# Designs tried in a protein design run: peptides against a protein of PDB entry 3T6J. Part 346

Target 1, 375 residues: chain A of PDB entry 3T6J
Amino acid sequence: PIVESYIGFIESYRDPFGSRGEFEGFVAVVNKAMSAKFERLVASAEQLLKELPWPPTFEKDKFLTPDFTSLDVLTFAGSGIPAGINIPNYDDLRQTEGFKNVSLGNVLAVAYATQREKLTFLEEDDKDLYILWKGPSFDVQVGLHELLGHGSGKLFVQDEKGAFNFDQETVINPETGEQIQSWYRSGETWDSKFSTIASSYEECRAESVGLYLCLHPQVLEIFGFEGADAEDVIYVNWLNMVRAGLLALEFYTPEAFNWRQAHMQARFVILRVLLEAGEGLVTITPTTGSDGRPDARVRLDRSKIRSVGKPALERFLRRLQVLKSTGDVAGGRALYEGYATVTDAPPECFLTLRDTVLLRKESRKLIVQPNTRLE
Target 2, 372 residues: chain A of PDB entry 3T6J as posed
Amino acid sequence: PIVESYIGFIESYRDPFGSRGEFEGFVAVVNKAMSAKFERLVASAEQLLKELPWPPTFEKDKFLTPDFTSLDVLTFAGSGIPAGINIPNYDDLRQTEGFKNVSLGNVLAVAYREKLTFLEEDDKDLYILWKGPSFDVQVGLHALLGHGSGKLFVQDEKGAFNFDQETVINPETGEQIQSWYRSGETWDSKFSTIASSYEECRAESVGLYLCLHPQVLEIFGFEGADAEDVIYVNWLNMVRAGLLALEFYTPEAFNWRQAHMQARFVILRVLLEAGEGLVTITPTTGSDGRPDARVRLDRSKIRSVGKPALERFLRRLQVLKSTGDVAGGRALYEGYATVTDAPPECFLTLRDTVLLRKESRKLIVQPNTRLE

## One batch from the design tools (peptide; made by RFdiffusion4, then SolubleMPNN)

Design b2_p30_4_s2 (from b2_p30_4, 16 letters changed)
Fold by OpenDDE base, seed 3:
Structure b2_p30_4_s2 (fold): chain B 375 residues (1-375), chain A 30 residues (1-30)
Amino acid sequence: as target 1 above (375 residues)
Amino acid sequence: ELEKAAELIVELQRLDPNREKELLEYPVGR
């Protein structure tokens, strides 16, 4: 339809246990031009799913073609305005019944209006490129995040009758080399098992899928980027993610040892993964601003994205998926909370960097709903 | 109705100032 809406208890970001949905709703109109790009992405989805770094046995058994539409939001009622949505939020339903994706295009557009002089934590030589490609890179990232992030992966399940949705004798865990030793039992869900980390973990997986698959030439072609432009979009997408990982520290509460934003926690985790990869891929350098106060710079070595970044992300993303598929909560929690831990340990000194992030926090910008008119 | 929606968003942003920051930096939702 030209006008789309949804309403109900949908997102559980505000539930510490990831179980209780917040009541929200929106009314939006279809952006036909942008929707066409996402339709092309959908047309390639089945093939692109095979590019994900896990065995086919850990992917959905049957590809179900989803809808993907770009929407301009007229009204939104909820504590958070998303840029993209993948529904339903039940993995079992996604793999058996299918799903729908939407991109809230005008929400994304708000992020495009960044003033160069206010752009923090980037090198000066990256700022113009970042401003130029931030929008397009967001489109790519959101599309991949929703469609191939949230829309990918299989949960291993034993049903109420004792039947498995996988062959216990032949399916091998790629991390251990052994047969599958854990799965979801009847009545168990992603949210129920992973609880406090479920939302952020899933966002981290989806974001990682975006970064990983944006390296694929076909993805960039779908969005209309070739040659140097495609490489710039990739670079800016990765640069944005590592910057976001630093900015994420604003949403960490040291006194409570908790995160207040699932997506920002996810982005911090990705930053930690890419920092761990080493080899000069990502560098965070504390500096002194022109005002004499603490500042910082994030640098991403473009030449090392494929050689260093991709393999690191591949390994991490595979681990995320394997642990998710097998319902290995202990392993998943150990992995994720390990990367999500914020300390002042060198060399990064993240707690100190957090002070810098807070100090450099931009002034509040108000988001205002758009108006429509008849022409 | 659009005015009401705008007011609601402003109010929500007032209640959660960090949400605005998320949207401006990287507005990826679900």
Scores: peptide ipSAE 0.034, ipTM 0.443, DockQ to the pose 0.184; fails the geometry check
Fold by OpenDDE base, seed 1:
Order: C-alpha cells, then structure tokens, then sequence
Structure b2_p30_4_s2 (fold): chain B 375 residues (1-375), chain A 30 residues (1-30)
C-alpha cells in the first residue's frame, strides 16, 4: 500500500487567536479508487476557479496544480480527526509554492453510520434521501472545500520592498466599485490579521465554495453523478449544511458568547445567510417529539436552491473573499460576527433552539481502533 | 487488482461535554 504521513504543528483551531498550531500527526493508506475522483477534480480545478464569484484579479495569478489524495487513516494523534486537510496553512506559500489536499475517507465513513431512527431535525420525507446521498455529497463537499475553497483566492500584498502583487490603478473592488484601499503589509498574514475569526472565517469561505460550486454540472459529473442523482446529491449537500448549522448550536457557549469549534461556527453562519435569503428557502420549525419534549425540523426547498440560495451565497461568498483579499479586518469582522451572533430573537430563537439541540443530542461516536483488510 | 480497505471501529458512548471528542460526531476538516 501507498502510505502517507505528516507530523508537526499544523492546525490552529485550539488557539483562541488562531495563530499557534497544535501538534498532530497521522499515518494513512492511500485509497486509490477515491483518489481518482479527486484527481479528476484537480484536472478541472483551473476552469472551476473561474466560476467562483470574484474577479480574476482576486484569484491567484498562477494556478498551481495540487495533489489531492483520499486517505484511510491508520493512526491519528491530535485533539480531533479531520475529514479533510489542505496544507500548508500559509496563504503566501499556497500562492507561490502550491498546496496538497487530502480527504480522510474512513473518517467520513464514520459520519455516515447514522441510523434512520436517530437522524434528528429532518423531515421524514428527507431522511431516506439524506441517508442515501450523505456519503456521496460529503465526498463532493470535501473535495470542493479543500481544493477550491482553501485553494482559492488571492491576498493583496505589499512586500518588504514596497512592491504590490496587484495593479493599484486597475484593480477594482467589486463590492465598492473603488480601487483597492487596503492590503497585507510585509509580515502580516491571514491569521495574524484576522486573529480570533481567521479559522472560522476561512472554513466558512471554504464551505461556501463547496455549496456554490456543487451546483455546477461538471463537478457532479466528475464524481459520477448525472441527472436526478446529481440533483439529489446537490439537495442533500445543501440540506446537510443547513442541518449542520442547527447542530452547530451545540458548540456555542452562551455564557461566554463564544464558539468552541470553528467549522461548526462556519456552518451556523451559512445557515444564517440562507435563512436571511428568505422566500421559503430554509425553514426551521420547532416541534414536539414523540416523547413530548421539544424537537425541531429543518426544511430546505429544493426548488429554491438555484433561484434563491445560489444568489444569496454568491453575494456572501464574494464579500468574504473581497474582505479577505484586502485585509479588511473591520469589514470582515462586521460581516462574519454579525452572522455568527446567537440570540433568542424571533423568528428563529436560536438560544431556544440550542436547548432543543442539546436535548436531542445523541451518543457520541468514538473511533477506537482501525481495521485494515486485503481484498 | 487487490483492493485494500481500511475501516474504523466506532463505539457509541455516552454524551461527552468535551468538544474535542464530540468533533468525531460532526466531522470537521481543514
């Protein structure tokens, strides 16, 4: 088998300031079959990057072909096992040297092992589709998230010599219609500048890229989905995201007004964006469970994904990228923290929903032992 | 061609208030 490994101070999710990496490491085996799908995605990446909702001037000047591999984890040492990884975590290196993507396939498989009767917050009519397409939709989402999410966008930089990596006279901010007014100075990084929101903000951007680009027929084709299957994968991917946004409330601490998990915060933000879009796209309805206790249902109107959801996500995603590219921390915080705020305001009453989420929380899944077979 | 499959043995345990362990229930990626 082909073995891959990494070790070091890599992820900064446990740093409140988003800068200091946690020491982690893994040993994994390459899943050749799944890797082939990601290779096809890589082959289309340069073209797909053009579909992202920002001008080419906000995208990397040169496309650097990355590696993308699906891995089955044999051992992982760290505070948590991710579903996917994009490294290095330095934007400057990503822009100049390239990057590598991995999907931890067997970690994703663990997430698929939800019994129908334990599947919370979905309408009964959606449960079967969700169970059927959760796995495939995760593959699509992770691929897009890593490769075209984390792997996209340009930071505007002034180097130590005073030179800019963009034309100050011609590049226009698509949100303001004006010339670029802010950038990263020498020594400034994404993490150093955006600090407490950097990790979650970036995850939100990457997740949004996944949702946005999964609507593209070419993406679904790469993963082997066409026709009705492709539409179901899209639907389930979006449904999973809005559900995840509700589940995310578990990771919010009201007393401290903080989030304990960057990805879940990101998913909540996306939920808020899609709720704001209105027009019946997303509906969260408090209900009463069969046990007589509070419950909830998330409904996504499939017919409104493209007409309502996509435009809303497009605008939001463009704003995320523009603010990131220009190093506009004030604007970025205002945007992101606005959507990340959890209150009990009607109609959603998120703090009340949080109580429901906690009440409906199922037993945790624990990865205890790897099992490898030759077939 | 011999296909190699790696599986993880998962155990459902009681609720853990520790976020780090709960992340496995809601997989997150970089």
Amino acid sequence: as target 1 above (375 residues)
Amino acid sequence: ELEKAAELIVELQRLDPNREKELLEYPVGR
Scores: peptide ipSAE 0.046, ipTM 0.448, DockQ to the pose 0.147; fails the geometry check
Fold by OpenDDE base, seed 2:
Structure b2_p30_4_s2 (fold): chain B 375 residues (1-375), chain A 30 residues (1-30)
Amino acid sequence: as target 1 above (375 residues)
Amino acid sequence: ELEKAAELIVELQRLDPNREKELLEYPVGR
């Protein structure tokens, strides 16, 4: 078997400022069959990058072919095991040297094992479909999230000598219609500038890329889905995201106005964006459970994903990228914190919904170190 | 042909609703 490993101060999710890495490490075995699937996505990456909703001037100047490997984790030391990883976690290195993507296949497999009776906040008609397609849809989402989410976009930089990596005279900000007015100076990084929102903001961008690009027929074809199956995978992927946005409220601390998990905050932001789009795309309905206690249902109108959801996500995703590229911290913070705000204002009453989410909270899954067997 | 298979064991524990530590309780990616 092919063995992969890494160790060091890598992920900064536990740092409130998003800068200090947590010491972690893993040892894993390559899943060749699943890796081959992601290699097909890599082969289309350059073309798919062009489908993202920002001008080429805001994308990397040179496409560097990354690798993508599916891994079965044997041991993992850290605060938590992710579903996927994009490394290095330095945007400058991603632009100049390239990057590697990994999917933690056996972690995903465990995550997919959900009992129907324990599925919260879904309509009964959606539960079977959700169970059937959760795994495949998440494979699509993780692949897009890592490869084309974290692997996309350009930072505008002025180096120590005063040279720019973009043409100041010709590059136009698509949101303002004006020339570029801000950039990263020498020594400034994504994390140093965006600080407390950097991790969650980037996860939100990557998740949004996944939702946006999963609508592209070529993506579903790469993953082996066609016709009705492809549409179901899309639907379940979007449904999973809006449900995750509701579940995210578990990780909000109202007393401190603080989020305790970057990915979940990101998913809540996406939920807010899609709710704002209106037109019946997403509906959250408070209900009463069979136990007589508060419950809720999330509904996603699949017929409105392309007509209502996609345009809303497109505009939002473009704004995220433009603000990131230009190092516009003030604008970025205003946008992101606006959507990340949790209040009890009608009609959603998110603080009340949070109580419902906590009430319906599932048991924590603990991942135990696996064993290997020769068969 | 001998293939190596990895088996992952999952244990379920009750969640502390007042937990302040960041956890990856749900499927997440980098």
Scores: peptide ipSAE 0.048, ipTM 0.469, DockQ to the pose 0.123
Fold by OpenDDE base, seed 5:
Parts: structure tokens; C-alpha cells; sequence
Structure b2_p30_4_s2 (fold): chain B 375 residues (1-375), chain A 30 residues (1-30)
């Protein structure tokens, strides 16, 4: 078997300013079969990057082919075990040397394990589809999230010598129609500049890339889905995201106006974007459970994903990228915090929904170190 | 092969309203 490992100060999610890394490490074994799918995605990455909703000038100048491997984790030391990883976390190295993507396959498998009777907030008609396609849709989403989400986009930089990595005369901001007016200076990084919103903002961008690109036929083909199956995978992927946005409310602390989990905050933001799109795309309906207690249902109109959802996500995702590229912290914060705000305002009444989410909260799954044997 | 022999054990814990992390995470460089 092929063994992979990493160790060091890696993830900064526990730092309120997104800068200080937590010491983390793992040992894992390569899943060859699943890795092959991700390799096909890598082979198409350069072309798929062109499908993202920003000008090429806002994309990395040079495509650096990364590795993408599915891993079965044997041991993991850290505060939390991820489903996917993109490393290194150094912007300069990612830009010049490239990056590596990994999917923690057996961790994903744990996440997939859901009993139908315990599945919350879905319509009964969607539960079977959700159970059937959750796994495959997650594979698609994780692959896109890591490779084309975190692996995409350019930061405009002025180096210590005053040189720009973009043409100031010709590059136009697609949102303003003007020349680029802000950038990262020497020593400034994504995390240092965007600080408290950096982690969640980037996760939101990556998740949005996943949703957006999963609509592309080539992506589904890479993962082996065609026809009705492909459409079901798309539907379940989007459905999972909007459901996750509701579930995210668990990780919001109203008293402190604070989010405790970057990914969940990101998913809530996406839910807000898709709700704002309107036209019946997403509906959250408070209900009463069989136990007589509050419940809720999330409905996604699959027929409106492309016509309503995609354009909304396109505009939002482009805006995220442009603000990121230009280092526009004020604009980025205004945009992101606007969507991340949780109030009890109608029609959604998110604080009330949060109570429902907490009421319907499932027991936490504990991941235990797997057993292995030599054959 | 070891990858075929990997088996995870999942246990249910008590509800923790202060749970910090979800199972579905994507730690990355940013």
C-alpha cells in the first residue's frame, strides 16, 4: 500500500485572526480506485478553470498540475478530522510550487452514514434520493471544492520592488468596469488582510465553486454520471448544500454574534444567496414533527437550479473572487458579513429556525481509529 | 492491501450544544 502522511502547524481555523496554525498530523493509505477519479478531474482542471465566472486575468497565470489523492485515514491527530485538504497553506508556495489535494475517503464514508428515519429537514420524497446520491455527490463536491475551489483565483500583488503581477493598464475589474485600484502589498496575505472572515470567506468561495461547476456536464462525466443519474447527483449536491446551510445555525452563537465553524458559516451564506435569488428555488418551511415539536423542511426546486440558482451563484461567486483578488477587505467584509448575519426577520426567521435546528440536533458521531490487518 | 482492510468505528456521543466542528470539513491553505 501507498502511505501518505503530513505533520505540522497547518490549519488556522482555531485562530480568530486566521493566521496561527494548529499542530496537526495524520497517517493514511491511498485508495487507488477513488484516486483515479480525482486524477481525471485534475486532467480537466485547466479547462474547467476557464468555466469559472471571472475573467482569465483574475485566474492564476500559470496552471500548476496538482496531485489529488483519496486517502483512508489510519490515524489523525488534531482538533478535527477533515473530509478534504488542500496544502500547503502558504500563498506564495501555492502560486509558485503548486499544491496537493487529498480527500479523506473513509472520513467521508462516515459522513455518508445516515439512517433514513433520522434524516432531518428533508421532504419525504427527497430522502431516498438523498441517501442514494449523498455519497457520490459529496465526492463531486469535495473534488471540486479542493481542486478548483481552493485551487483557483489570483491575488493581485505588488512585490517589494514595486512590480505588479498584473497589467495595471489593461486589467479591468468586472464589477466596476474600472482599472484595478487595490491589491496586496509585500508581506500582505489573504489571512492577514481579511483576518476574521478569511477562513469562512474562502470556504464559501470553494463551496460555491463546487456547486457552480457541478452543473457542467464534463464534471459529471468525469465522475461517471450521465443522463438522469447526473441530474440526480446535481440535485442532491445542491440540496445537501441548502440543507447544510440550515444545519449551520447550530454553530452560530446569537449572544456573541459569532460563528464557531468556518465551513458551516460558509454554507449558511450560500443558503442566503440562494434564498435571495427567490423564484421558488429554495423554500424553508417550519413544520410540526410527529412528536408535536417544531420541525422544518427544506425544498429545492430542481427545475430552477440552472435558471435561477446558477445565475445567482455566478454573480455571487464572481464578486467573492473579485474582492479577494483585489484585496478589498471593506467590500469583502460588507458582502460576506451581510449574508452571514443571522436575524429573526421574516420570512425566514433564522433565529427561530435555529431553535428548531438545535431541537432536532443529532448525536455527534465519534470517529475512532480504524483497524487494519496485513493480508 | 491495507486500504481494503481499513474499518472505521463510529460511535454516537451525547448532544453537545458547543460542538465546534462538523464532520464535513475542508482544511486548506488560503
Amino acid sequence: as target 1 above (375 residues)
Amino acid sequence: ELEKAAELIVELQRLDPNREKELLEYPVGR
Scores: peptide ipSAE 0.024, ipTM 0.464, DockQ to the pose 0.199

Design b2_p30_4_s3 (from b2_p30_4, 17 letters changed)
Fold by OpenDDE base, seed 2:
Structure b2_p30_4_s3 (fold): chain B 375 residues (1-375), chain A 30 residues (1-30)
Amino acid sequence: as target 1 above (375 residues)
Amino acid sequence: ELEEAKKLIQELQALDPRKEKELLDHTVGE
């Protein structure tokens, strides 16, 4: 097996200032089979980028293919085990040697391992499918999220000399039908402009890309799914996302009107988008558990994913990208914060649902490190 | 001009490798 490892002060997530790295390390083995799928996805990336719901003028002029590898973690020392890693973090190395995307496959598998009796918020009829396909669907989602989510979209920029990276006369904003009215000036970045919403907004865009592109047969074929299996993978991927949107409420602090986790906020936003689509696509029903306490069920109508869900997500995703490309912070903030707002307004009553989510919260899962041997 | 703009975009994307990493690092939801 191919062994990969890293060690040192790598991630700064635990530092409130994002400056001090936590000392961590891992030893992992390359999952050759999954890595091969990611390689095929990388090989198809340029073509798949054309399937995204924005004009080519809003897409990168050239897609630079990163390395993408799936790893099975043997040992990990740190405060938490991530599902995916972009390495190295060192600017000098990134400039000279490039960067690598890493998926921690077995961590994902463990993280999603749930006993049927403990699986919350799903219809009984969906539980077996969910358990069966959660892992495979997540592999699809992560691959798309990392490669074609974060890896897609163009920023319109005016450089220090006043030159534009787009034709101001010919490029049209698909949302307004007008010429481009805003862009990034010299020294302006995504993070500097969008600030407090930048991370969550980008995660939302990347997750949306995953959901949107997982509907494409070529993607499913790359991951080895065809026919009924492919449809089940799609269904479970979308079902997982809408469920995650409900679970996300745990990470909202009503008193501060604040989200504590960017990915979970993003998932809630997607849930809101799909709920807004209506037509019975997504239904959240408050129930009473066997213990007599509040519970809830999320239902996704699989027959409406393509007819209702896809168009809704398409419009939303296009709007996210256009606002990002044009540096329209006001529009972007209005859109994103609008969907990220949590109230107790009917019919959803999200603050009440939050109480239910907290009540049904599962204990933190512990990952036990495996061992391996060569025979 | 296009090459310079591409370079700028790459630079902008590279400007906060830490944040890029944060964006690329996945937290699995509960």
Scores: peptide ipSAE 0.007, ipTM 0.455, DockQ to the pose 0.050; fails the geometry check
Fold by OpenDDE base, seed 3:
Structure b2_p30_4_s3 (fold): chain B 375 residues (1-375), chain A 30 residues (1-30)
Amino acid sequence: as target 1 above (375 residues)
Amino acid sequence: ELEEAKKLIQELQALDPRKEKELLDHTVGE
């Protein structure tokens, strides 16, 4: 429908037990133009899935095409407005009716209305570009994240009858060069097996898919970007991610060694991966603000995104998927928690940077509900 | 038998509610 809505106990993320949904509701209007882009993305999904850095044996045998719609929110009631949603959250309904991916496009636009002077941690030369392309780049990222991120990858499973959904004799683990040695047994799920890291790990995988695939010209073309614009969108998307990784430190609680936001943890992990890549790809420089207090700048070398960033992300993303597919919790936890660890070790001194991030913390953005009219 | 099992598992995976939590947690973090 042109107008979409839902109301009820939808998202359980705010429940410490992950069981009870928060009561929320929205009314939104379909953005036809953006929805058409997502439809094109969906149409290209099978081909784009082949571009992901794992063997086809680690990919779903068949891609189930979801509905993907961009919505402009007219009203949203809840503790927070998501950028994207997958609905319904009820298993029985998903089984019978399928699911919809929804991008809340105009919600993202509001988040970007940050005044240039308040835009933290960016070089001055990047601010205008960032402001210009943050929205469009985010549309690309969300589309890829939802559709090809969360929509990708296979879990190796042994059913109750002892049958496997993969050929044990022929499928090779690309990381080890060996046959598959672990899988999900009957009754084991992603969440049950990976437990505390499952959500953040999956978000990290999805975000990484977005960054990785946004480099593909076909993706940019689908979203209407070519030439210099496409390159700027790519740059800003990657820049936004590394910046977000720094901002993520706000959501780390040192005393508890805990992350309060799965997505922010994921973004920090990606930042760590890209920092580890080295070669001047990402640089975080502590500075002094005009107020004389600590500040920082994140610099991303545009020229090294493909040469340094992409290979690093490729290796990392493949590793994430392989560990996920094989149900290797020990390996997955070691990898992910390793990158998610926040210390004050040089050169980054992340705990010190966290203090800077907190010092420069922006006030919570209030989203003003838009209106619509007939003209 | 293996092919049937694979198909069933694929169907179950497609229906696996685990995909729900993964796709839903796109709430704009504070």
Scores: peptide ipSAE 0.007, ipTM 0.436, DockQ to the pose 0.059; fails the geometry check
Fold by OpenDDE base, seed 1:
Structure b2_p30_4_s3 (fold): chain B 375 residues (1-375), chain A 30 residues (1-30)
Amino acid sequence: as target 1 above (375 residues)
Amino acid sequence: ELEEAKKLIQELQALDPRKEKELLDHTVGE
């Protein structure tokens, strides 16, 4: 096997100042099969980028492909095992020498492992399918999320010399039908402009790209799925997302009107978008559990993913990108925070559902040790 | 001049450490 390792002061998450790295070390084995899938996805990236629901003028002129490898961790020394890493963490080295994106595949697999009996909020008929395809669908989602989500879209910028990276005369905003009226000025960044919503907004965009592009047959083929299997992977990926949106309520603090987790907020937003699409695409039904206490079920109508879900997500995703590209913070915040708002308004009654989610919350998962098996 | 500026900006965006950091930045909340 191909062995990868690193050791040193890597991540600064434990530093209150975010500056000092924690000493870490790992030994991992390259998952060749999964890495090959990612490589194929990377090879198709330029073509797949054209399938995204924004004009080419809002896409990068050239897609720069990162190094993307899936690793199975054999041992990890540190305070916590990440699901993914990007190294080195030194910006100067990233610019001059390059960087590597690493997915810790077996960490992801363990983190999402759920026994059928403990699987909450799904219909019984979906549980077996969900268990079967959760892993594969997650691989598809992660690949798309990282490479074509985070890797897509163009920011309109005016540089220090006053030059634009877009043609102001010809580029049209697809949402307004007008010329571009806002952009990033010199020194402005995504994070600096969008600030408190930047991380979650970007994660939402990336997740949405995953859901949107996973509908493309070429994507499923790259990951080795065809026919009924491909359709099941799609279904489970979407089902997982809507379920995740419900689970996300755990990370909302009503008293502070804030989210404690950017990814979970993003997933909730997507759930809201798909609920808004209506037509029976997504249904959340409060129920009574076998213990006599509140429960809930999420239903996704498979037959409506393409007819109802895709168009809704397309519109939403395009809006996300356009607002991001143009640096329209006001519009972006209005859109995103609108969907991220948690109320107890009918029919969903999300605050009540939150109580149900908390009631059904599983015990905190602990990763005791990484596990890899040779077969 | 515009093409040159576009290229430079795109290169800089591609090298944006924040964008890199966003890659594979997954939090397991379940």
Scores: peptide ipSAE 0.007, ipTM 0.390, DockQ to the pose 0.041; fails the geometry check
Fold by OpenDDE base, seed 4:
Structure b2_p30_4_s3 (fold): chain B 375 residues (1-375), chain A 30 residues (1-30)
Amino acid sequence: as target 1 above (375 residues)
Amino acid sequence: ELEEAKKLIQELQALDPRKEKELLDHTVGE
C-alpha cells in the first residue's frame, strides 16, 4: 500500500487567535478507489473555480493543480481527527506554491453510520432520504470544501519590495465599486490579520463554496450522480448544512458570547444566511417530542434551493471572498460576527433552540484507531 | 437527530484539517 504521513505544527484551531499551530501527526494508507473520484474533481477544478461568485481578479492568477488523495487513517495523534485537510494553511503559499488536499475516508465512513431512531431535528419524511444520501452528499461536500473552498481565492499582497500582486489602478472591488483600498502587507497573513475569526470565517467560506458548487451539474456527474439521484444528493447536502447550523448551538457558550468550535460556528452562520433569505427556504419549528419535552424540526424547501438559496449564498460568499482578499478585517468581522451572533430574539429564538439542542444531544462518537497488518 | 447532526458536523469538520479539529471538537463536545 501507499503510505502517507505528516507531522508538525499544522492546525491553529485550538489557538484563540488562530495563529499558533497544534502539534499533530498521522499515518495513513492511500485509498486508490476513492482517490480516483477526487482526481476527477481536480481535473475539473480550473473550470469550476470560474463558477465561483467573484471576479477573476479575486481568484488565483494561475491555477496550480493540487494533489487530492483519500486516505484511510491508521493512526492519528492530535486533539481531533479531521475529515479533510488542505495544506499548507497559508493562503499566500497556496496561491503561489500550490496545495495538497486530503480526505480522511475512514473517518468519514464512521460519521456516516447513523441510526434513524437517533436522527434529530428532521422531518420524518426526510429521515430515510437523509440516511440514504448523507454519505454521498458528504463526499461531495468534503471534496468541494477542500479543493475549491480552501483552494480558491486570491489575497491581495504588497510584497517587501512594495510591489503589488494586483493592478491597483484597474482592479475594482465589486462590493464598493471602488479601487482596492486595503491589502496584506509583507509579513501579514490571513490568520494574523483576522485572528479570532480567521478559522471559522475560512471554514464558512469553504462550506459555502461546497453548497454553492454542488448545484453545478458537472460536480454531481463527477461523483457519479445524475437525474433524481443528483437532486437528492443536492437536497440532502443542503439539508445537512441547515441541520448542522441548528446543531451548532451546542458549541456556543452564551455566558462568554463565544463559539467553541470553528466549523460549527461556520455552519450556524450559513444557517443564518439562508434563514435571512426567507421565502420559506428554511424553517425551524419548535415541537414537542414523544417524551413530552422540547424538540425541533428543520425543513428545507428543495424547490427554493436554486431560486432563493443560491442567490443568497452567492451574495454572501462573494462578500466573504472580497473582504478576505482585501484584508478588510473591520468589514469581515462586522459581516461574520453579525451572522454569528446568537440571541433569543424572535422569530428564531436561538437561545431557546439551544436549550432544545442540548436536551436532544446525543452521545459523542469515539473514533478508535485500528490495527492493520500485511498478510 | 442531534447525534446525526453531531456526526455530520464531525464528518464535515473532519474533511478539513481544520474541520477535523472541529470534528474532533464536535466529537469531543458531544
Scores: peptide ipSAE 0.008, ipTM 0.358, DockQ to the pose 0.064; fails the geometry check

